# Designs tried in a protein design run: peptides against a protein of PDB entry 5VVV. Part 212

Target 1, 276 residues: chain A of PDB entry 5VVV
Amino acid sequence: FLCGVVEGFYGRPWVMEQRKELFRRLQKWELNTYLYAPKDDYKHRMFWREMYSVEEAEQLMTLISAAREYEIEFIYAISPGLDITFSNPKEVSTLKRKLDQVSQFGCRSFALLFDDIDHNMCAADKEVFSSFAHAQVSITNEIYQYLGEPETFLFCPTEYCGTFCYPNVSQSPYLRTVGEKLLPGIEVLWTGPKVVSKEIPVESIEEVSKIIKRAPVIWDNIHANDYDQKRLFLGPYKGRSTELIPRLKGVLTNPNCEFEANYVAIHTLATWYKSN
Target 2, 276 residues: chain A of PDB entry 5VVV as posed
Amino acid sequence: FLCGVVEGFYGRPWVMEQRKELFRRLQKWELNTYLYAPKDDYKHRMFWREMYSVEEAEQLMTLISAAREYEIEFIYAISPGLDITFSNPKEVSTLKRKLDQVSQFGCRSFALLFDNIDHNMCAADKEVFSSFAHAQVSITNEIYQYLGEPETFLFCPTEYCGTFCYPNVSQSPYLRTVGEKLLPGIEVLWTGPKVVSKEIPVESIEEVSKIIKRAPVIWDNIHANDYDQKRLFLGPYKGRSTELIPRLKGVLTNPNCEFEANYVAIHTLATWYKSN

## One batch from the design tools (peptide; made by RFdiffusion4, then SolubleMPNN)

Design b2_p28_2_s1 (from b2_p28_2, 15 letters changed)
Fold by OpenDDE base, seed 2:
Structure b2_p28_2_s1 (fold): chain B 276 residues (1-276), chain A 28 residues (1-28)
Amino acid sequence: as target 1 above (276 residues)
Amino acid sequence: SMEEEYKKRLEKYEKSKERYKKIALEDL
């Protein structure tokens, strides 16, 4: 069971010292996972093709080593979906080389994210792939196999919550293709009924699990504030029954941008997880 | 140009971010 934090917000990423302090807190609270997905890291999303500099490489190696010291699984995410051409072998090879670099930093767990992108393929991809889901699954499976089928590999769908599913979760052709064609060793990220889900009902997890043919990992935006920096979500982790735990592969909270605001959010997630 | 490519990437990023923010605010 993956339980911890995704640094998955828009806005200023956490500094390396905050991330190390996070790992210490995660270990202390018996949480086990950190997903590196800061949307404002240029080399994560907007400039996903760009290799890390020597200085950035040293920082990431140090960060990955610190996660290991605290027994925290460091998952490196990349979000190529803004402008990747899925059918272009050069784009696939560029993505491979980027993940090879991160693997050289000692990273062993990876995520490929297709969140917050337009549900459109370019002309070249439409000639090769039957749908956007087929294109995403193809590259995800290829990357997963290229990396030697790592123990933890996450996929974030473009339809990552109930309100993004057309016509709905159980009838989505996109999620059906993901469920049928995504290799079974790849985990699927899910956010619940909404982008910001006040509640995640058990029945909603059973519905999505049926179509994706696996238990999801929750990307939980309950404490996310990147959409309104005038708000701080200081309340406990709530609106998630403990009956979800046996039906999930994990829960990763995407908390407030302000690192210091997240004590209650992360601590109460840990309390929730240990209550099962 | 590299500048035009940068501008196009930035516009895509900002468009996706603003769409997310709008939906997240509607979910509250």
Scores: peptide ipSAE 0.680, ipTM 0.945, DockQ to the pose 0.877
Fold by OpenDDE base, seed 3:
Structure b2_p28_2_s1 (fold): chain B 276 residues (1-276), chain A 28 residues (1-28)
Amino acid sequence: as target 1 above (276 residues)
Amino acid sequence: SMEEEYKKRLEKYEKSKERYKKIALEDL
């Protein structure tokens, strides 16, 4: 069971010292996972093709080493979906080389994210792939196999919540393709019924699990504030039954952008997790 | 130009971010 934090917000990424402090807190609270997915990291999303500099590499190596020291699984995410051409072997090769670099930093767990992108393909991809889901699954499977089938590999669908599914979760052709074609060792990220799910009913997890043919990992936006920087979510982790735990592969909270605001959010997630 | 490509990429990023923000606010 993956339980911890995703740094998955829009806004100023946490500094390396905050991330190390996070790992210490995660270990102390018996949480085990950190997903590196800061949307405003240029080399994560907008400039995903660009290799890390020597200085950035040293920082990431140090961060990954610190995660290991605290027994925290460091998952490196990349979000190529803004401008990747899935049918272009050069783009696939560029993605491979980027993940090779991160593998050299000692990273062993990875995520490929297709969140917050247009649900359309370019002309070249439409000639090769039957749908956007087929394109995404193809590259995801290829990357997963290329990396030697790492123990933890995450996929974030473009339809990552109930409200994004057309016509709905159980009938989504996109999620059906993901469920049928995504390799079974790849985990699927999900935010619940909504982008910001006040509640995640058990039935909603059973519904999505059926179509994706696996238990999801919750990307939990309950404490996310990147959509309104005037808000801070200081309340406990709530609106999730502990009956979800046996039905999930994990829960990763995407908390407030303000690192210092997240004590209650992360601690109450840990309490929730240990209550099962 | 490289500058025009950068600008288009930035505009695409900002558009996706603002779309997310709008939806997340509507979810509250």
Scores: peptide ipSAE 0.671, ipTM 0.943, DockQ to the pose 0.839
Fold by OpenDDE base, seed 5:
Structure b2_p28_2_s1 (fold): chain B 276 residues (1-276), chain A 28 residues (1-28)
Amino acid sequence: as target 1 above (276 residues)
Amino acid sequence: SMEEEYKKRLEKYEKSKERYKKIALEDL
């Protein structure tokens, strides 16, 4: 069971010292996972093709080493979906080289994210792939196999919540393609019925699990404030029955941008997880 | 140009970010 934090917000990424402090807190609270997915890291999303500099490499190696010291699984995410051409072998090879670089930093766990992108394929991809889901699954499977089938590999679908599913969760052709064709060792990220789910009913997890043919990992936006930084979500982790725990592969909270605001959010997630 | 490519990437990023923010606010 993956339980911890995703740094997955829009806005200023946390500094390396905040991330190390997070790992210390996660260990202390018997949480086990950190997903590196800061939207405003240019080399994660906008400039995903660009290799890390020597200085950035040293920082990431130090961060990954710190995660290991605190027994925290460090998952490196990349979000190529804004402008990747899935059918172009050069794009696939560029993605491979980027993940090879991160593997050299000592990273062993990875994620491909297709969140917050348009559902439209370019003309070249339409000639090769039957749908957007087929294109995403093809590259995800290829990368997963290329990396030697790492123990933890995550996929974030473009339809990552109930409200994004067309016509709905159980009938989505996109999620059906993901469920049928995504390799079984790849985990699927999900935010619940909504982008910001006040509640995640058990029945809603059973519905999505059926179509994706696996238990999801929750990317939980309950404490996210990147959409309105005038708000701080200081309340407890709530609106999730402990009956979800045996029906999930994990829960990763995407909390407030303000690192210092997240004590209650993360601590109460840990209490919730231990209550099963 | 490199500048035109940068502008296009930035526009795509900002458009996706604002769409997310709008939806997340409507979820509250």
Scores: peptide ipSAE 0.686, ipTM 0.945, DockQ to the pose 0.883
Fold by OpenDDE base, seed 4:
Structure b2_p28_2_s1 (fold): chain B 276 residues (1-276), chain A 28 residues (1-28)
Amino acid sequence: as target 1 above (276 residues)
Amino acid sequence: SMEEEYKKRLEKYEKSKERYKKIALEDL
């Protein structure tokens, strides 16, 4: 069971010292996972093709080493979906080289994120792939196999919540393709019925699990505030029955952008996780 | 140009971000 934090917000990424402090807190609270997915890291999303500099490499190596020191699984995410051409072998090779570089930093767990992109393919991809889901699954499976089938590999679908599913979760052709064609060793990220799910009913997890043919990892936006700088979510982790725990592969909270605001969010997630 | 490519990437990113923010606010 993956339980911890995803740094998955829009806005200023946490500094390396905050991330190291997070690992100390995670270990202390018996949480086990950190997903590196900061939207405003240029080399994660906007400039995903760009290799890390020597200085950035040293920082990431230090961060990955710190995660290991605190027994926290460091998952490196990349979000190529804004402008990747899935059918272009040069794009696939560029993605491979980027993940090879991160693997050299000592990273062993990875994620491919297709969140917050337009649900359309370019003309070249339409000639090769039957659907956007087929394109995403193809590259995800290829990268997963290329990396030697790492123990933890995550996929974030473009339809990552109930409200994004057309026509709905159980009938989504996109999620059906993901469930049928995504290799079984790849985990699927999900935010619940909504992007910001106040509640995640058990039935909603049973529905999505059926179509994706696996238990999801919850990317939990309950404490996310990157959409409104005037709000801080200081309340406890709530609206998730502990009956979800045996039905999930994990829960990763995407908390407030303000690092110091997250004590209650992360601590109450840990309490929830231990209550099963 | 490199500047035009940078601008196009930034425009895609900002459009994506603003779409997310709008939806997340509507979820509240």
Scores: peptide ipSAE 0.687, ipTM 0.945, DockQ to the pose 0.873; fails the geometry check

Design b2_p28_2_s2 (from b2_p28_2, 17 letters changed)
Fold by OpenDDE base, seed 4:
Structure b2_p28_2_s2 (fold): chain B 276 residues (1-276), chain A 28 residues (1-28)
Amino acid sequence: as target 1 above (276 residues)
Amino acid sequence: MEKEKEEERLKKYEKSKKKYFEIALKDL
């Protein structure tokens, strides 16, 4: 069971010292996972093709080493979906080289994220792939196999919540393709019925699990505040029955952008996780 | 050409970010 934090918000990423402090807190609270997915890390999303500099590499190596020191699984995410051409072997090779570089930093767990992109393909991809889901699954499976089938590999679908599913979760051709074609060793990220799910009913997890043919990892936006700089979500982790725990592969909270605001969010997630 | 591609990526990023923000605010 993956339980911890995803740094998955828009806005200023946490500094390396905050991330190290997070690992200390995660270990102390018996949480086990950190997903590196900061939207405003240029080399994560907007400039995903660009290799890390020597200085950035040193920082990431230090961060990955710190995660290991605190027994926190460091999952490196990349979000190529803004402008990748899935059918272009040069794009696939560029993605491989980027993940090879991160693997050299000592990273062993990875994620491919297709969140917050337009549900369309370019002309070249439309000639090769039957659907956007087929294109995403193809590259994800290829990368997963290329990396030697790492123990933890995550996929974030473009339809990552109930409200994004067309026509709905159980009938989504996109999620059906993901469920049928995504290799079984790849985990699927999900935010619940909504992008910001006040509640995640058990039935909603059973529904999505059926179509994706696996238990999801919850990317939990309950405490996310990147969309409203005037709000801080200081309340407890709630609206998730502990009956979800045996039905999930994990829960990763995407909390407030303000690092110091997250004590209650993360601590109450830990309490929730231990209550099963 | 490279600058134009960068400007297009930036526009896609900002559009996606804005869409996410609008949806997340409606989920509250």
Scores: peptide ipSAE 0.703, ipTM 0.954, DockQ to the pose 0.892; fails the geometry check
Fold by OpenDDE base, seed 5:
Structure b2_p28_2_s2 (fold): chain B 276 residues (1-276), chain A 28 residues (1-28)
Amino acid sequence: as target 1 above (276 residues)
Amino acid sequence: MEKEKEEERLKKYEKSKKKYFEIALKDL
């Protein structure tokens, strides 16, 4: 069971010292996972093709080493979906080289994210792939196999919540393709019925699990405030029955942008997890 | 060409970010 934090918000990423302090807190609270997915890290999303500099490499190696010291699984995410051409072998090779570099930093767990992109393909991809889901699954499977089938590999779908599913969760052709064709060792991220789910009913997890043919990992936006930084979500982790725990592969909270505001959010997630 | 692609990519990013923010605010 993956339990911890995703740094997955828009806005200024956390600094390395905040991330190290997070790992210490996660260990202390018997949480085990950190997903590196800051939207405004340019080399994660906007400039996903660009290799890390020597200085950035040293920082990432130090961060990954710190995660290991605190027994926290460091998952490196990349979001190529803004402008990748899935059918172009050069684009696939560029993605492989980027993940090879991160593997050299000592990273062993990875994620491919296709969140917050337009649900369409370019003309070249339409000639090769039957749908957007087929294109995404193809590259995800290829990368997963290329990396030697790492123990933890995550996929974030473009339809990552109930409200994004067309016509709905159980009938989505996109999620059906993901469920049927995504390799079984790849985990699927999900935010619940909504982008910001006040509640995640057990029945809603059973519904999505059926179509994706696996238990999801919750990307939980309950404490996310990137969309309104005038608000701080200081309340407890709530609206999730402990009956979800045996029906999930994990829960990763995407909390407030303000690192210092997240004590209650993360601590109460840990209490929730231990209550099963 | 590279600059134009970068400008297009930035526009896609900002559009998607704005859409996410609008949805997240409505989910509250």
Scores: peptide ipSAE 0.701, ipTM 0.953, DockQ to the pose 0.880
Fold by OpenDDE base, seed 2:
Structure b2_p28_2_s2 (fold): chain B 276 residues (1-276), chain A 28 residues (1-28)
Amino acid sequence: as target 1 above (276 residues)
Amino acid sequence: MEKEKEEERLKKYEKSKKKYFEIALKDL
């Protein structure tokens, strides 16, 4: 069971010292996972093709080593979906080389994210793939196999919550293709009924699990505030029954941008997880 | 050509970010 934090917000990423402090807190609270997915880290999303500099490499190696020291699984995410051409072997090879570099930093767990992109393909991809889901699954499976089928590999769908599913969760052709064609060793990220889900009902997890043919990992935006920096979500982790735990592969909270505001959010997630 | 691609990518990023923010605010 993956339980911890995704740094998955828009806005200024956490500094390395905050991330190390996070790992210390996660270990202390018996949480086990950190997903590196800061949307405004340029080489994560906007400049996903660009290799890390020597200085950036040293920082990431140090960060990955610190996660290991605290027994925290460091999952490196990349979000190529803004402008990748899925059918272009050069784009696939560029993505491979980027993940090879991160693997050389000692990273063993990876995520490929297709969140917050338009549900369309370029002309070249439309000639090769039957749908956007087929294109995403193809590259995800290829990357997963290329990396030697790592123990933890996450996929974030473009339809990552109930309100993004067309026509709905159980009838989504996109999620059906993901469920049928995504290799079974790849985990699927899910956010619940909404982008910000006040509640995640058990029945909603059973519905999505059926179509994706696996238990999801929750990307939980309950404490996310990137969309309104005038708000801080200081309340407990709530609206998630402990009956979800046996039906999930994990829960990763995407908390407030302000690192110092997240004590209650993360601590109460840990309490929730240990209550099962 | 590279600059034009970067400008297009930035527009896609900002559009997607704005859409996410608008939806998240409605989910509150």
Scores: peptide ipSAE 0.701, ipTM 0.956, DockQ to the pose 0.871
Fold by OpenDDE base, seed 3:
Structure b2_p28_2_s2 (fold): chain B 276 residues (1-276), chain A 28 residues (1-28)
Amino acid sequence: as target 1 above (276 residues)
Amino acid sequence: MEKEKEEERLKKYEKSKKKYFEIALKDL
């Protein structure tokens, strides 16, 4: 069971010292996972093709080593979906080379994210792939196999919540293709019925699990505040029955952008997780 | 050509970010 934090917000990423302090807190609270997915990290999303510099490499190696010191699984995410051509072998090779570099930093766990992108393919991809889901699954499976089938590999669908599914969760052709064609060892990220789910009913997890043919990992936006910098979410982790725990592969909270505001959010997630 | 591609990526990023923010605010 993956339990911890995703740094998955828009806005200023946390500094390396905040991330190390996070790992210390995660260990102390018996949480086990950190997902590196800061949307405003240039080489994560907008410049996903660009290799890390020597200085950036040294910082990431130090961060990954610190996660290991605190027994925290460091998952490196990349979001190529803004402008990748799925059918272009050069794009696939560029993605492979980027993940090879991160593997050399000592990273062993990875995520490929297709969140917050247009649900359209270019002309070249339409000639090769029957749908957007087929294109995403093809590259995700290829990357997963290329990396030697890592123990932890995550996929974030473009339809990552109930309100994004067309026509709905159980009838989505996109999620059906993901469930049928995504390799079984790849985990699927999900935010619940909504982008910010006040509640995640058990029945909603049973519905999505049936179509994706696996238990999801919750990317939980309950404490996310990137969409409103005038708000801080200082309340407890709530609206999730502990009956979800045996029905999930994990829960990763995407908390407030302000690192110092997250004590209650993360501590109450840990209490929730240990209550089962 | 590279500058035009960068401007297009930035537009896609800002559009997607705005859409996420609008939805997240509505989910509250």
Scores: peptide ipSAE 0.691, ipTM 0.951, DockQ to the pose 0.875; fails the geometry check

Design b2_p28_2_s3 (from b2_p28_2, 15 letters changed)
Fold by OpenDDE base, seed 4:
Structure b2_p28_2_s3 (fold): chain B 276 residues (1-276), chain A 28 residues (1-28)
Amino acid sequence: as target 1 above (276 residues)
Amino acid sequence: DEEERRKKRLEKYEKSKEKYKEIALSDL
């Protein structure tokens, strides 16, 4: 069971000292996972093709080493979906080289994210792939196999919540393709019925699990505030029955952008996780 | 032009960010 934090917000990424402090807190609270997915990190999303500099590499190596020191699984995410051409072997090779570089930093767990992109393929991809889901699954499977089938590999679908599913979760051709064609060793990220789910009913997890043919990892936006800088979510982790725990592969909270605001959010997630 | 490609990527990023914010705010 993956339980911890995803740094998955828009806005200023946490500094390395904050991330190291997070690992100490995660260990102390018996949480086990950190997903590196800061949307405003240029080399994560907007400039995903760009290799890390020597200085950035040193920072990431130090961060990954710190996660290991605190027995926190460091999952490196990349979000190529804004402008990748899935059918272009040069794009695939560029993605491979980027993940090879991160593998050299000592990273062993990875995520490929297709969140917050237009549900459209370019003309070249339409000639090769029968759907957007087929294109995403193809590259994800290829990357997963290329990396030697790492123990933890996450996929974030473009339809990552109930409200994004067309026509709905159970009937989504996109999620059906993901469930049927995504390799079984790849985990699927999900935010619940909504992007910001006040509640995640057990039935909603049973529904999505059926179509994706696996238990999801919850990317939990309950404490996310990147959409409104005037709000801080200081309340406890709630609206998730402990009956979800045996039905999930994990829960990763995407909390407030303000690192200092997240004590209650993360601590109460840990309490929730330990209550089962 | 590489600069034009950079500009188009930035525009796509900002558009996707604002769309996310609008949706997330509407979920409240």
Scores: peptide ipSAE 0.709, ipTM 0.954, DockQ to the pose 0.917; fails the geometry check
Fold by OpenDDE base, seed 3:
Structure b2_p28_2_s3 (fold): chain B 276 residues (1-276), chain A 28 residues (1-28)
Amino acid sequence: as target 1 above (276 residues)
Amino acid sequence: DEEERRKKRLEKYEKSKEKYKEIALSDL
């Protein structure tokens, strides 16, 4: 069971010292996972093709080593979906080289994210792939196999919550293709019925699990505030029955952008997880 | 042009970010 934090917000990423402090807190609270997915990290999303500099490489190696020291699984995410051409072998090769570089930093766990992108393929991809889901699954499976089938590999669908599914979760052709064609060792990220799910009913997890043919990992936006800088979410982790735990592969909270605001959010997630 | 490609990526990023914010605010 993956339990911890995703740094998955829009806005200024946490500094390396905040991330190391996070790992210390995660270990102390018996949480086990950190997903590196800061949307404003240029080489994660907008400039996903660009290799890390020597200085950035040293920082990431130090961060990955610190996660290992605290027994925290460091998952490196990349979000190529803004402008990747799935059918172009050069784009696939560029993605492979980027993940090879991160593998050399000692990273062993990876995520490929297709969140917050247009649901449209370019002309070249439409000639090769039957749908957007087929294109995403094809590259995800290829990357997963290329990396030697790492123990932890995550996929974030473009339809990552109930409100994004057309016509709905159980009838989504996109999620059906993901469930049928995504390799079984790849985990699927999900935010619940909504982007910010006030509640995640057990029945909603049973519905999505049936179509994706696996238990999801919750990307939980309950404490996310990147959509409104005037709000801080200082309340407990709530609106999730502990009956979800045996029905999930994990829960990763995407908390407030302000690192110092997240004590209650992360501590109460840990309490919730241990109450099972 | 590489500058035009950079501009288009930034425009896509900002559009996606604002759409996310709008949806997330509507979920509250």
Scores: peptide ipSAE 0.699, ipTM 0.952, DockQ to the pose 0.920
Fold by OpenDDE base, seed 5:
Structure b2_p28_2_s3 (fold): chain B 276 residues (1-276), chain A 28 residues (1-28)
Amino acid sequence: as target 1 above (276 residues)
Amino acid sequence: DEEERRKKRLEKYEKSKEKYKEIALSDL
């Protein structure tokens, strides 16, 4: 069971010292996972093709080493979906080289994210792939196999919540393709019925699990404030039955952008996790 | 042009970010 934090918000990423402090807190609270997915990290999303500099490499190596010291699984995410051409072998090779670099930093766990992108393929991809889901699954499977089938590999679908599914979760052709064709060892991220789910009913997890043919990992936006930084979500982790735990592969909270605001959010997630 | 490609990526990023914010706010 993956339980911890995703740094998955829009806005200023956390500094390395905040991330190290997070790892210490996660260990203390018997949580085990950190997903590196800061949307405003240029080399994660907008400039995903660009290799890390020597200085950035040293920082990431130090961060990954710190995660290991605190027994926290460090998952490196990349979000190529803004402008990748899935059918172009050069784009696939560029993605491989980027993940090879991160593997050299001592990273062993990875994620491919296709969140917050248009559902439209370019003309070249439409000639090769029968749907957007087929294109995404093809590259995800290829990268997963290329990396030697790492123990933890995550996929974030473009339809990452109930409200994004057309016509609905159980009938989505996109999620059907993901469920049928995504390799079994790849985990699927999900935010619940909504982007910001006040509640995640057990029935909603059973519904999505059936179509994706696996238990999801929750990317939980309950404490996210990147959409309105005038709000701080200081309340407890709630609206999730403990009956979800045996039906999930994990829960990663995407909390407030303000690092110091997250004590209650993360501590109460840990209490929730230990209650089962 | 690389500059034009950069501008288009930034525009896509900002558009997707604002759409996310609108949806997330409507979920509250």
Scores: peptide ipSAE 0.706, ipTM 0.952, DockQ to the pose 0.893
Fold by OpenDDE base, seed 2:
Structure b2_p28_2_s3 (fold): chain B 276 residues (1-276), chain A 28 residues (1-28)
Amino acid sequence: as target 1 above (276 residues)
Amino acid sequence: DEEERRKKRLEKYEKSKEKYKEIALSDL
């Protein structure tokens, strides 16, 4: 069971010292996972093709080593979906080289994220792939196999919550293709009924699990404030029954941008997880 | 042009971020 934090917000990423402090807190609270997905890290999303500099490499190696020291699984995410051409072998090779570099930093767990992108393909991809889901699954399976089928590999769908599913969760052709064609060793990220889900009912997890043919990992935006930095979500982790735990592969909270605001959010997630 | 490609990536990023913010705010 993956339980911890995704740094998955828009806005200024946490500094390396904050991330190391996070790992110390995660270990202390018996949480086990950190997903590196800061949307404002230029080389994560907007400039995903660009290799890390020597200085950035040193920082990431140090961060990955710190996660290992605290027994925290460091998952490196990349979000190529803004402008990747899925059918272009050069784009696939560029993605491979980027993940090879991160593998050299000692990273062993990875994620491909297709969140917050337009649900369409370019002309070249339409000639090769039957649908957007087929294109995403193809590259995800290829990258997963290329990396030697790492123990933890995550996929974030473009339809990552109930309100994004067309016509709905159980009838989505996109999620059906993901469920049928995504290799079974790849985990699927899910956010619940909405982008910001006040509640995640057990029935909603059973519904999505059926179509994706696996238990999801929750990307939980309950404490996310990147959409309105005038708000701070200081309340406990709530609206998630502990009956979800046996039906999930994990829960990763995407908390407030302000690192110092997240004590209650993360601590109460840990309490929730240990209550099962 | 590399500058034009950079501009288009920035525009896509900003558009996706603002769409996310709008949806997330509507979920509250």
Scores: peptide ipSAE 0.708, ipTM 0.956, DockQ to the pose 0.941

